# Peptides against a protein of PDB entry 6MBK, part 82

Target 1, 240 residues: chain A of PDB entry 6MBK
Amino acid sequence: GFEMVNFKEEGFGLRATRDIKAEELFLWVPRKLLMTVESAKNSVLGPLYSQDRILQAMGNIALAFHLLCERASPNSFWQPYIQTLPSEYDTPLYFEEDEVRYLQSTQAIHDVFSQYKNTARQYAYFYKVIQTHPHANKLPLKDSFTYEDYRWAVSSVMTRQNQIPTEDGSRVTLALIPLWDMCNHTNGLITTGYNLEDDRCECVALQDFRAGEQIYIFYGTRSNAEFVIHSGFFFDNNSH

## One batch from the design tools (peptide; made by RFdiffusion4, then SolubleMPNN)

Design b2_p8_8_s2 (from b2_p8_8, 4 letters changed)
Fold by OpenDDE base, seed 2:
Structure b2_p8_8_s2 (fold): chain B 240 residues (1-240), chain A 8 residues (1-8)
Amino acid sequence: as target 1 above (240 residues)
Amino acid sequence: EPLKPAFP
């Protein structure tokens, strides 16, 4: 199997406890363990979700609020997962003044400013919603919703959200995938897909891993948010 | 911990 380990340089990751062969299905996560837009709708956030157009239109924001609500809930099923998430991120929302100044000479500065403005506007909107909307009264964050909370949640989702199929496979939805998303990145090919028959996320080994080695996966060219659902898996031929 | 790329 594998175990969660806090590595000195990489932070949290997965370590093999036995030899794992290339293409071996070593990790799977059933839908019921995922944090999804659906689980958000079925949580304390559900009533507000059903009444707020932005939560309905933007699944990433729904996941962000789902994450905040569960973090604020001591008995949340996802507490073990949430506690493994970084407290801060190297995303634009966390850039220091000197980093922003450095980026002024690059095209990235416009994206940074855009993220700042969009996130601030979203926070201001939802702060008002949480303070005034009747269905927000039951939220555990009712009396504690800061910009720092929102920045963290948005950044967590931005760096970890994934597209998965709906239960009937007719559409795609967004999910955070506990345990799987602890795998750190290496160059390679996509080895993660969704098995609709068993209703689970499945990850096969990119290469051979010996007992005691860290298990790496390839996040993809753009993101790990796009599953290989119907195109099959791609493996490194040099993995043996 | 390294960032995991996802949707912007």
Scores: peptide ipSAE 0.030, ipTM 0.717, DockQ to the pose 0.083
Fold by OpenDDE base, seed 5:
Structure b2_p8_8_s2 (fold): chain B 240 residues (1-240), chain A 8 residues (1-8)
Amino acid sequence: as target 1 above (240 residues)
Amino acid sequence: EPLKPAFP
């Protein structure tokens, strides 16, 4: 019912190939297609994950390394997804000198510096780990792990990570949701949830979309991490 | 378009 399209101003998005009605379940992504902390543990990163306390404690960093490992793996299942990700971001980690100077008069500067400092420290730590830890030898990024790589991965995860339930529903874990996160934003209501019975992320149409129209979703006012677990499906008439 | 909400 939809296809991936590169839109001129919006980058990659989804276009309807048929008429889609409001509230129609048009998109679902099974757990097996998600990039999760669990899939990271089950990947080439697994041995290192099992031995590094920071990877274990910080799921976002685990996802970042998972993303880097899969990007460096030509046969990765997620290559098509990874290739759709931006090469750069508008996050503080990518701010130019002028942008930083502009913020010097605001409280935001402290957050920017903190994020940069923390990211740099993490990189330095993991650079050493990758160079010295026995389980890092199998990582495809061992000889090519730059700050730019890490910055990209961290930013990718920061902007796209979602909280989803574990398979048994007892806990919450982190996930990148391919295909779904390609939808561009419009004003509206949250229309995405996780169906634990079918073990999949589900998205219903915010409005009617005609064949050939771009499919938009509402990102909400909170982080992506909150969408699946905390919102569920809200169906109401909106400006669309 | 706006970036997706970030989660630090």
Scores: peptide ipSAE 0.028, ipTM 0.689, DockQ to the pose 0.094
Fold by OpenDDE base, seed 4:
Structure b2_p8_8_s2 (fold): chain B 240 residues (1-240), chain A 8 residues (1-8)
Amino acid sequence: as target 1 above (240 residues)
Amino acid sequence: EPLKPAFP
């Protein structure tokens, strides 16, 4: 199969322990292991989620708070996964002033500013919610919720969220996919889909990998993969 | 760790 390895320059990744052939199903992750909006609802965050319209409307924010709550919970099932996440990101929310200034001449600056503004607003809103809402008292964030915490969580979700089908396959929801998202990416085709029959994410090998080689997958050119509910895998280049 | 593609 494969093993988790901390690669020198690439951070955590997966390494093949045997030869893996192209198109071989080498990795699957059952729904029960995913961090989803549903798991957020079923967590300590659930009571607050049920009362906060923004959490209900914005699954990415729900995931961010779910991630923060679980990170702050020593006994969280997802601690092994969370510990593999970067402590910092090279995303716009972490840009220094000079980096932002450099982008001022580009179209990207508008997206950066929008992201900054939205994230700041969200933090301010939820800081108040956490301080005042009755259901927030159960959260491990009650006494420690900084912008840095929120920035980290939002960035984690931004870089790792995926669309997967709901349990009944009628809709899509957002998920973080432990183990799978440890793969570093390379150019190629999206070779990950969701198997509703077995209720799991499935990843087939993009190419042949030899024992000892790092396993790379294609996340897409711009975003993480969207799991195709009706067609399974993307067998063409997807930049969305 | 290399930056993973962001989901919009």
Scores: peptide ipSAE 0.030, ipTM 0.691, DockQ to the pose 0.078
Fold by OpenDDE base, seed 1:
Structure b2_p8_8_s2 (fold): chain B 240 residues (1-240), chain A 8 residues (1-8)
Amino acid sequence: as target 1 above (240 residues)
Amino acid sequence: EPLKPAFP
């Protein structure tokens, strides 16, 4: 019922190929298609993950490295997804000097500086890990791991990570959700959840969409991690 | 182009 389209001024998005009714389940993404902490553990990153406490403690960083490893892997299952990701982001890590100077007059500057410092420290740490750890030798990052790579991966995860249940539903984990996260934003309600019975992320239409119309979802005021609620959908007032 | 919400 939809197709990927590169929209003018909006980048990639989803377009309806037929009429879609409000609340219709038009999009689902099985767990096996997600980039998760678990898939990171099951990848070439797995051995290093098992030995590095930071990767184990910080799922977002695990996803970032997973993303980088897969990007550097020509035969990666996720290449089609990765190629749809922006090359740069409008996140603080990409702010120009003038933007940072402007923010110095606001409370947001402290968050920006924190992100800068944390990301730089993480990069320095993992650069050393990649250079020295035995389990890093097999990583495609071994010979090419720049701050720009790390900044991109961290920003990709920062803007796209979602909380989903573990397979047994006992805990939550982090995931990038291909295809679904291509939906661009409109005002409304969160209409995405995780169906544990079918083990898939599910998205229902926010409104009626006619054939040929772009399909939008509501990002809300919260992060992507809060869009996916296991055992249902979040339809609370999350308006701007 | 609207951005998806970012984690702080």
Scores: peptide ipSAE 0.031, ipTM 0.709, DockQ to the pose 0.065

Design b2_p8_8_s3 (from b2_p8_8, 5 letters changed)
Fold by OpenDDE base, seed 2:
Structure b2_p8_8_s3 (fold): chain B 240 residues (1-240), chain A 8 residues (1-8)
Amino acid sequence: as target 1 above (240 residues)
Amino acid sequence: EPLRPPGP
């Protein structure tokens, strides 16, 4: 019902190949296709994860390292997804010197500096860990861990991370949702939820889309989505 | 389009 397209202005997105009606379940992604904290633990990163308190405490950093390890692995299952990710972002970590100077007159400058400082400290910490920890020796990024790599991975996760239920539904965890996150965003209501019975992320159409139209979704008030466990999501048809 | 959640 859809195809991946590189749109001239918006970059990669999804285009309808047939008419899709509002509220139609047009896209679902099984848990096995997600990049999660659990898949990170089950990867080559697992032994290091089990011994590093920061990876354990900060699921977003675990996802960032998972993303870097998979990117460095030519046979990774997620290579097709990773290759569609932007090479750079419009996040503060990518601001040019002139942009930072412009922001010095605004309240945003403090947040920018905080992100710079936090990311730099994290990089310095993990650079040392990767160089010295016994369980880091098997990581495909062992000899290729730069600040640019870390900046990219952190920004990728920052912009694309989602809260989903654990497999047993008892807790929440973090995930990147391939294919789904290829939809560009528009204003509207959350039309994505997690179906625990079928163990999959489900997205219903925000509006009618005709064949050949780009499919847009609403990511929420932030760039990441949060799933409501057991309650699902509430969707009302808009005027479209 | 890039998603822009603030980093932790």
Scores: peptide ipSAE 0.032, ipTM 0.725, DockQ to the pose 0.103; fails the geometry check
Fold by OpenDDE base, seed 4:
Structure b2_p8_8_s3 (fold): chain B 240 residues (1-240), chain A 8 residues (1-8)
Amino acid sequence: as target 1 above (240 residues)
Amino acid sequence: EPLRPPGP
C-alpha cells in the first residue's frame, strides 16, 4: 500500500500506492527487522558488548555502534535501511561555530555543551577500546573509526531510537525501526504501537491518504523515542 | 527525516 520515495525537500518518505483510510493498519515491522540492542548483542559487536560495561549500560551507544558495524559491512541485512539515513543532521553535534555562538545567550547552550562533552568523551573512550580490546579486532570499523563516524551514528540513534517492549513484554528496550521511521512528520497523534502478540510495530494511518500522497505520521512531543507499549495508540478512536 | 532528538 506504500512505496519509498525520495522527495525533493523532505528526503526519503513513504507514498501511498492506494487509498488508505484513517486508522487503517497500513504498516507493520516485525521485531526481526528492527535494529535493537538485542540484534547488536547478536552481531559482530556481541563479544565486545559482553565485556564493555558502557555498551551494556547505554543502549543508545550500543545502537550507534551497531549502526557503524552494519554500515561498514557490505552484506549487512540493514544496508538498504542504512543507505536511507541522512549523511548529516541538523542536530547540535553538527552546529557550526556561529550557531553555537548564537546559542550562548540561551539556556539551550548547556544542553549543546553537554552533548558535545558526552559525545567527545564517548568517542575518546571507544576509540581506545577499539584499538586495544581483543574483541574489537573483528569489528569492521577497527581501522576506520573517526569522530565523524561516531557523530553520525549517535545522531542517527538520537533522532530515530524508539522504546519498544522486550520479547516477553517485561521490560523496555531500544530499537531503530526501518521503513516506519521513513515516514515524515506531521502534527497529530501517535498512531504507532507495538503488538506483542504478533511481535511487531504497528502503524495506523493518521488520516485518509489518497494514492500518490505522502504518508505522514506524528512522531510525538519527543522524537520517536517513546513507543506506547501498554496503552496502545494515542489516536482517539483507537480500536487496537 | 526531521526526527527530533529526545531531549538530553
Scores: peptide ipSAE 0.031, ipTM 0.716, DockQ to the pose 0.074
Fold by OpenDDE base, seed 3:
Structure b2_p8_8_s3 (fold): chain B 240 residues (1-240), chain A 8 residues (1-8)
Amino acid sequence: as target 1 above (240 residues)
Amino acid sequence: EPLRPPGP
């Protein structure tokens, strides 16, 4: 019903290959295809995760390391997804000196500096962990873990992370949602939810789309705060 | 692409 296309102005997005009606379930992504904190725990990162309190407490950092480990793994299931990710971001962690200087006249400078300091401290901490912890020896990051790697992973997660329910629905966890996160944004209402019965992310069409039109979704209001989870995802336990 | 955080 859709295809990935590189649009001239918007970059990569999804295009309808047939007519799609408003409220039609046109896209779904099963849990097994998501990059989650649980998939991180079940990966090569698992042993380290089980012994590091920061990884356990901060799901976004767990996802960042999961992303780095999978990127460094040629046979990773998520390679096709990872290859679609930007190589750099328009986030504060990538600001040049002149951009930072401009922001010094604004209240945003505090948040920019905070994000930089926190990210640098996290990198320094995990660099030491990766170099010294026994369970880090098998990580593909062992001899190649740079600040640029960490900055990229953190920025990737920050711009793409979503809250989803755990399998039992008792808690929320964090996930990257391949394919779905390729949709570009438009004004409207949130039309993406998680179906616990079928254990999948579900997206219904915001409006009618004709064959050949780009499919847009509404992500809702997003904060510029560090490590903010995208709000464009709701839980519906009663959808069926 | 996901909505990038607006620049501060």
Scores: peptide ipSAE 0.027, ipTM 0.692, DockQ to the pose 0.048
Fold by OpenDDE base, seed 1:
Structure b2_p8_8_s3 (fold): chain B 240 residues (1-240), chain A 8 residues (1-8)
Amino acid sequence: as target 1 above (240 residues)
Amino acid sequence: EPLRPPGP
């Protein structure tokens, strides 16, 4: 029903290969295809995760390292997904000097500096961990862990992380959702939810799409895609 | 690409 396409202005997105009706379940992604904190724990990162307090406490960092490990693994299941990710982002970690200077006149500069400071500290911490921790020797990034790698991974997670339920539905965890996150954003209602019974992320069409049209979704409030799965889809289903 | 919100 859809295909990945590189759109000239918007980069990669999804294009309908047939007519899709509003509210049609056109896209679903089983948990097994997601990059989650759990999959990180079950990966080569697992032993280190089990012994590092920051990885355990900060799921976003766990995902970032998971992403880096998988990127460094030629046979990773997620290679096709990882290759679709931007090499650079429009996040503060990538701001040019002129952009930072422009922000110096605004309150946003404090947030930018905070993000830089935190990211730099995290990198320094994990660089030492990777160099000294016994379980880091198995990581494919052992000899190739630069700040550029780290800021890329952090930015990837920052822009793409989603809250999903744990398998038992008792807690919320973080996930990158391949294929789904290829949809570009438009204004509208949240049409993505998580189906615990089928253990999959589900996306219904925001509107009618004709064959050949780009499929857009609403990521929710631009503060965090976290609310996409929890609040949006369940509320819309309850209203019908 | 629409700026996805910076995660926390």
Scores: peptide ipSAE 0.032, ipTM 0.726, DockQ to the pose 0.097

Design b2_p8_8_s4 (from b2_p8_8, 4 letters changed)
Fold by OpenDDE base, seed 4:
Structure b2_p8_8_s4 (fold): chain B 240 residues (1-240), chain A 8 residues (1-8)
Amino acid sequence: as target 1 above (240 residues)
Amino acid sequence: EPLQPAFP
């Protein structure tokens, strides 16, 4: 198996407790353990979700609010997962002025500015919603919803969201995948997919790992916005 | 560890 370990430089990761062979299914996460848009709808956020068009239209924002609500809930099932998340991120929303200035000469600046603008607008919108909407009274965020909270949640989702199939496999939805997303990255191939028959995320080992070694996975060349939901794993370098 | 950030 494996165990969760806090590595000095890499933060939380997974360490093998036995020898794991390449292509061995060593990790699976059932749907019931995932933080999904559906779980958000079924949470304390549900009533507000049902009435807010932005939450309905933007699954990533729904996940962000779901994450915030669960973080603020001491008895949340996902507390053990949430506690493993970084308190801050090295993402654009956390860039200092000098870092942003440095990026002004790059193409990335447009994405950064867009992200800043969108995030600020979303916060302003939802601050008002939380203060005024009747269904927001049930949220633990009612009396404490700061930009820093929202920035954290958005960044958490941005760095960890995955596309998975719906229960019936007819559509895709967004999910945070606890335990699995603790794996740190290395170069390689996508070795994670979703098994609809067993309704779980499945991860096979990228390489042989010995007992005591950290287990790495390949995140892809970009964020894992998409999970392997179609037939088979990506056995080629997917840049997308 | 967080995955690579996705840009909107």
Scores: peptide ipSAE 0.027, ipTM 0.695, DockQ to the pose 0.087
Fold by OpenDDE base, seed 1:
Structure b2_p8_8_s4 (fold): chain B 240 residues (1-240), chain A 8 residues (1-8)
Amino acid sequence: as target 1 above (240 residues)
Amino acid sequence: EPLQPAFP
């Protein structure tokens, strides 16, 4: 019912190939297609993850390294997804000098500086880990791990991470949701949830879409979007 | 449309 299209000025998005009705389940993504903390643990990163307290404590960083490892792996299952990701982001880590100067007049500058500082410290820490830890030898990052790599990965996760249930539904974890996150944003209600019975992320149409129209969704804050478990979809007003 | 930026 949809196809990936590179839209002018919007980048990649989804276009309806047929008429889609409001509330129609038009998109679902099984867990096996997601990039999750669990998939990170099950990847080449797994041994290091098991030994590094920061990776264990910070799922977003685990996802960032998962992205980097998979990006550096030609045979990665997620290559098609990774190739659709932006090379740069509108995150503070990519703010130009003029943008930062502009923000100096606002309280937002403190958040920007904090993010820069934290990210730099994390990079320095993990650079050392990658260089010295025995379980890092097998990582494709061993010979190429720059701040730019880390900035990109962190920003990718920051802008795309979602909360989903663990497989058993007992906890929440973080995931990047390929295909789904290609939908561009519009104002509205969150129409995405996680179906534990079928173990998949599900998205219903926010409105009617005609064949040939771009499919838009509202994904909330997107920095850590929450999905409803079992109850279908979380409908929240656009508070942003 | 670009993804919404995340701030610290």
Scores: peptide ipSAE 0.023, ipTM 0.658, DockQ to the pose 0.077
Fold by OpenDDE base, seed 2:
Structure b2_p8_8_s4 (fold): chain B 240 residues (1-240), chain A 8 residues (1-8)
Amino acid sequence: as target 1 above (240 residues)
Amino acid sequence: EPLQPAFP
């Protein structure tokens, strides 16, 4: 098996408790354990979701609010997961003034400013929604919704959101994948897919891991938002 | 550790 460990440099990660062989299915996460747009719709957020066009159109924002609602709920099923999330991120929304000044000489500055403006506009919009919309009254964040809360939730989703299939496999939706997303990154091939028959996310080992070693996965060349659904698994053959 | 940022 594996265990959650707080590593000195990498932060939280997974450590093997036994020898794991390359291509071994060592980790799976059933749909019922995922934080998804569907679980958001089925939560206290559901009534507001059904009435707000932005929540409906932008699954990442729906996940952000789902995350905030669950964080504010002491009895949330996802509390153990939420408590493992970073308090701050190395994303543009957390850049210090000196970092922004450094980026002024790069093309990235336009993306940074865009994220700042978009996030601020979204916060202002939803602050008003939470204060005025009838279906917002039951939200645990009703009296405590700050920009810092929203920045954290948006950044959490940006860095951890994944595309998974719907239950019938006809469409894709967004999900946070607890436990799996604790694996730290290494170079390699995608070894995570979704098994529709068993309705679970499945991760096979990229390489051999010995008992006591940290388990790494490859997140892909782009953001982890793209999930390998139909392309199969790519494994590092160097382990043979 | 945070995953790679997914920009919209």
Scores: peptide ipSAE 0.027, ipTM 0.692, DockQ to the pose 0.076
Fold by OpenDDE base, seed 3:
Structure b2_p8_8_s4 (fold): chain B 240 residues (1-240), chain A 8 residues (1-8)
Amino acid sequence: as target 1 above (240 residues)
Amino acid sequence: EPLQPAFP
């Protein structure tokens, strides 16, 4: 198996508790444990989601609000996961004034300004929605919804959101994948897919890992990581 | 950079 460990240089990660062979299925996460657009719809956010076009159109924002609502809920199932998330991120939304000034000499400045503008507009829009919409009245965000809250949630989703299939496999939806996203990154091939038959995210080992070694995976593009529906993707389905 | 969809 594996265990969660706080590594000195890399922060939280997974460490092997036994020898794991390459291509061994060592980690799986059932859909019911994921934070998804669907779980957002089924949460306290559901009534508002059903009446807000932006939440419906932008799954990442739906996940951001889902994350905020669950964070504000002491009895949330996802509290253990949320508590492992960084309080701040190395994203443009957290850049200091000097960093922004430095970027003014680069082409990246336009993307940074775009993110700031879009995030600010989204916050302003949803602040008004939360203050005025009838279905927002019971949200834990009603009396405490700051830009810092929104920035954190958006950045959390931006850095951790993944594309997974819907239950029927007909469409793609967005998800945060607890436990799996604690694996630190290494160069290699994507070894994570979605098993629709068992309705779970599955990860096979990129290489051999010995007991006591940190388990690394290749994220590919971390933001909006795409997982494939795989049948026969794994040669060895031995669990940990 | 991480992708964030634009505000509609």
Scores: peptide ipSAE 0.027, ipTM 0.706, DockQ to the pose 0.199

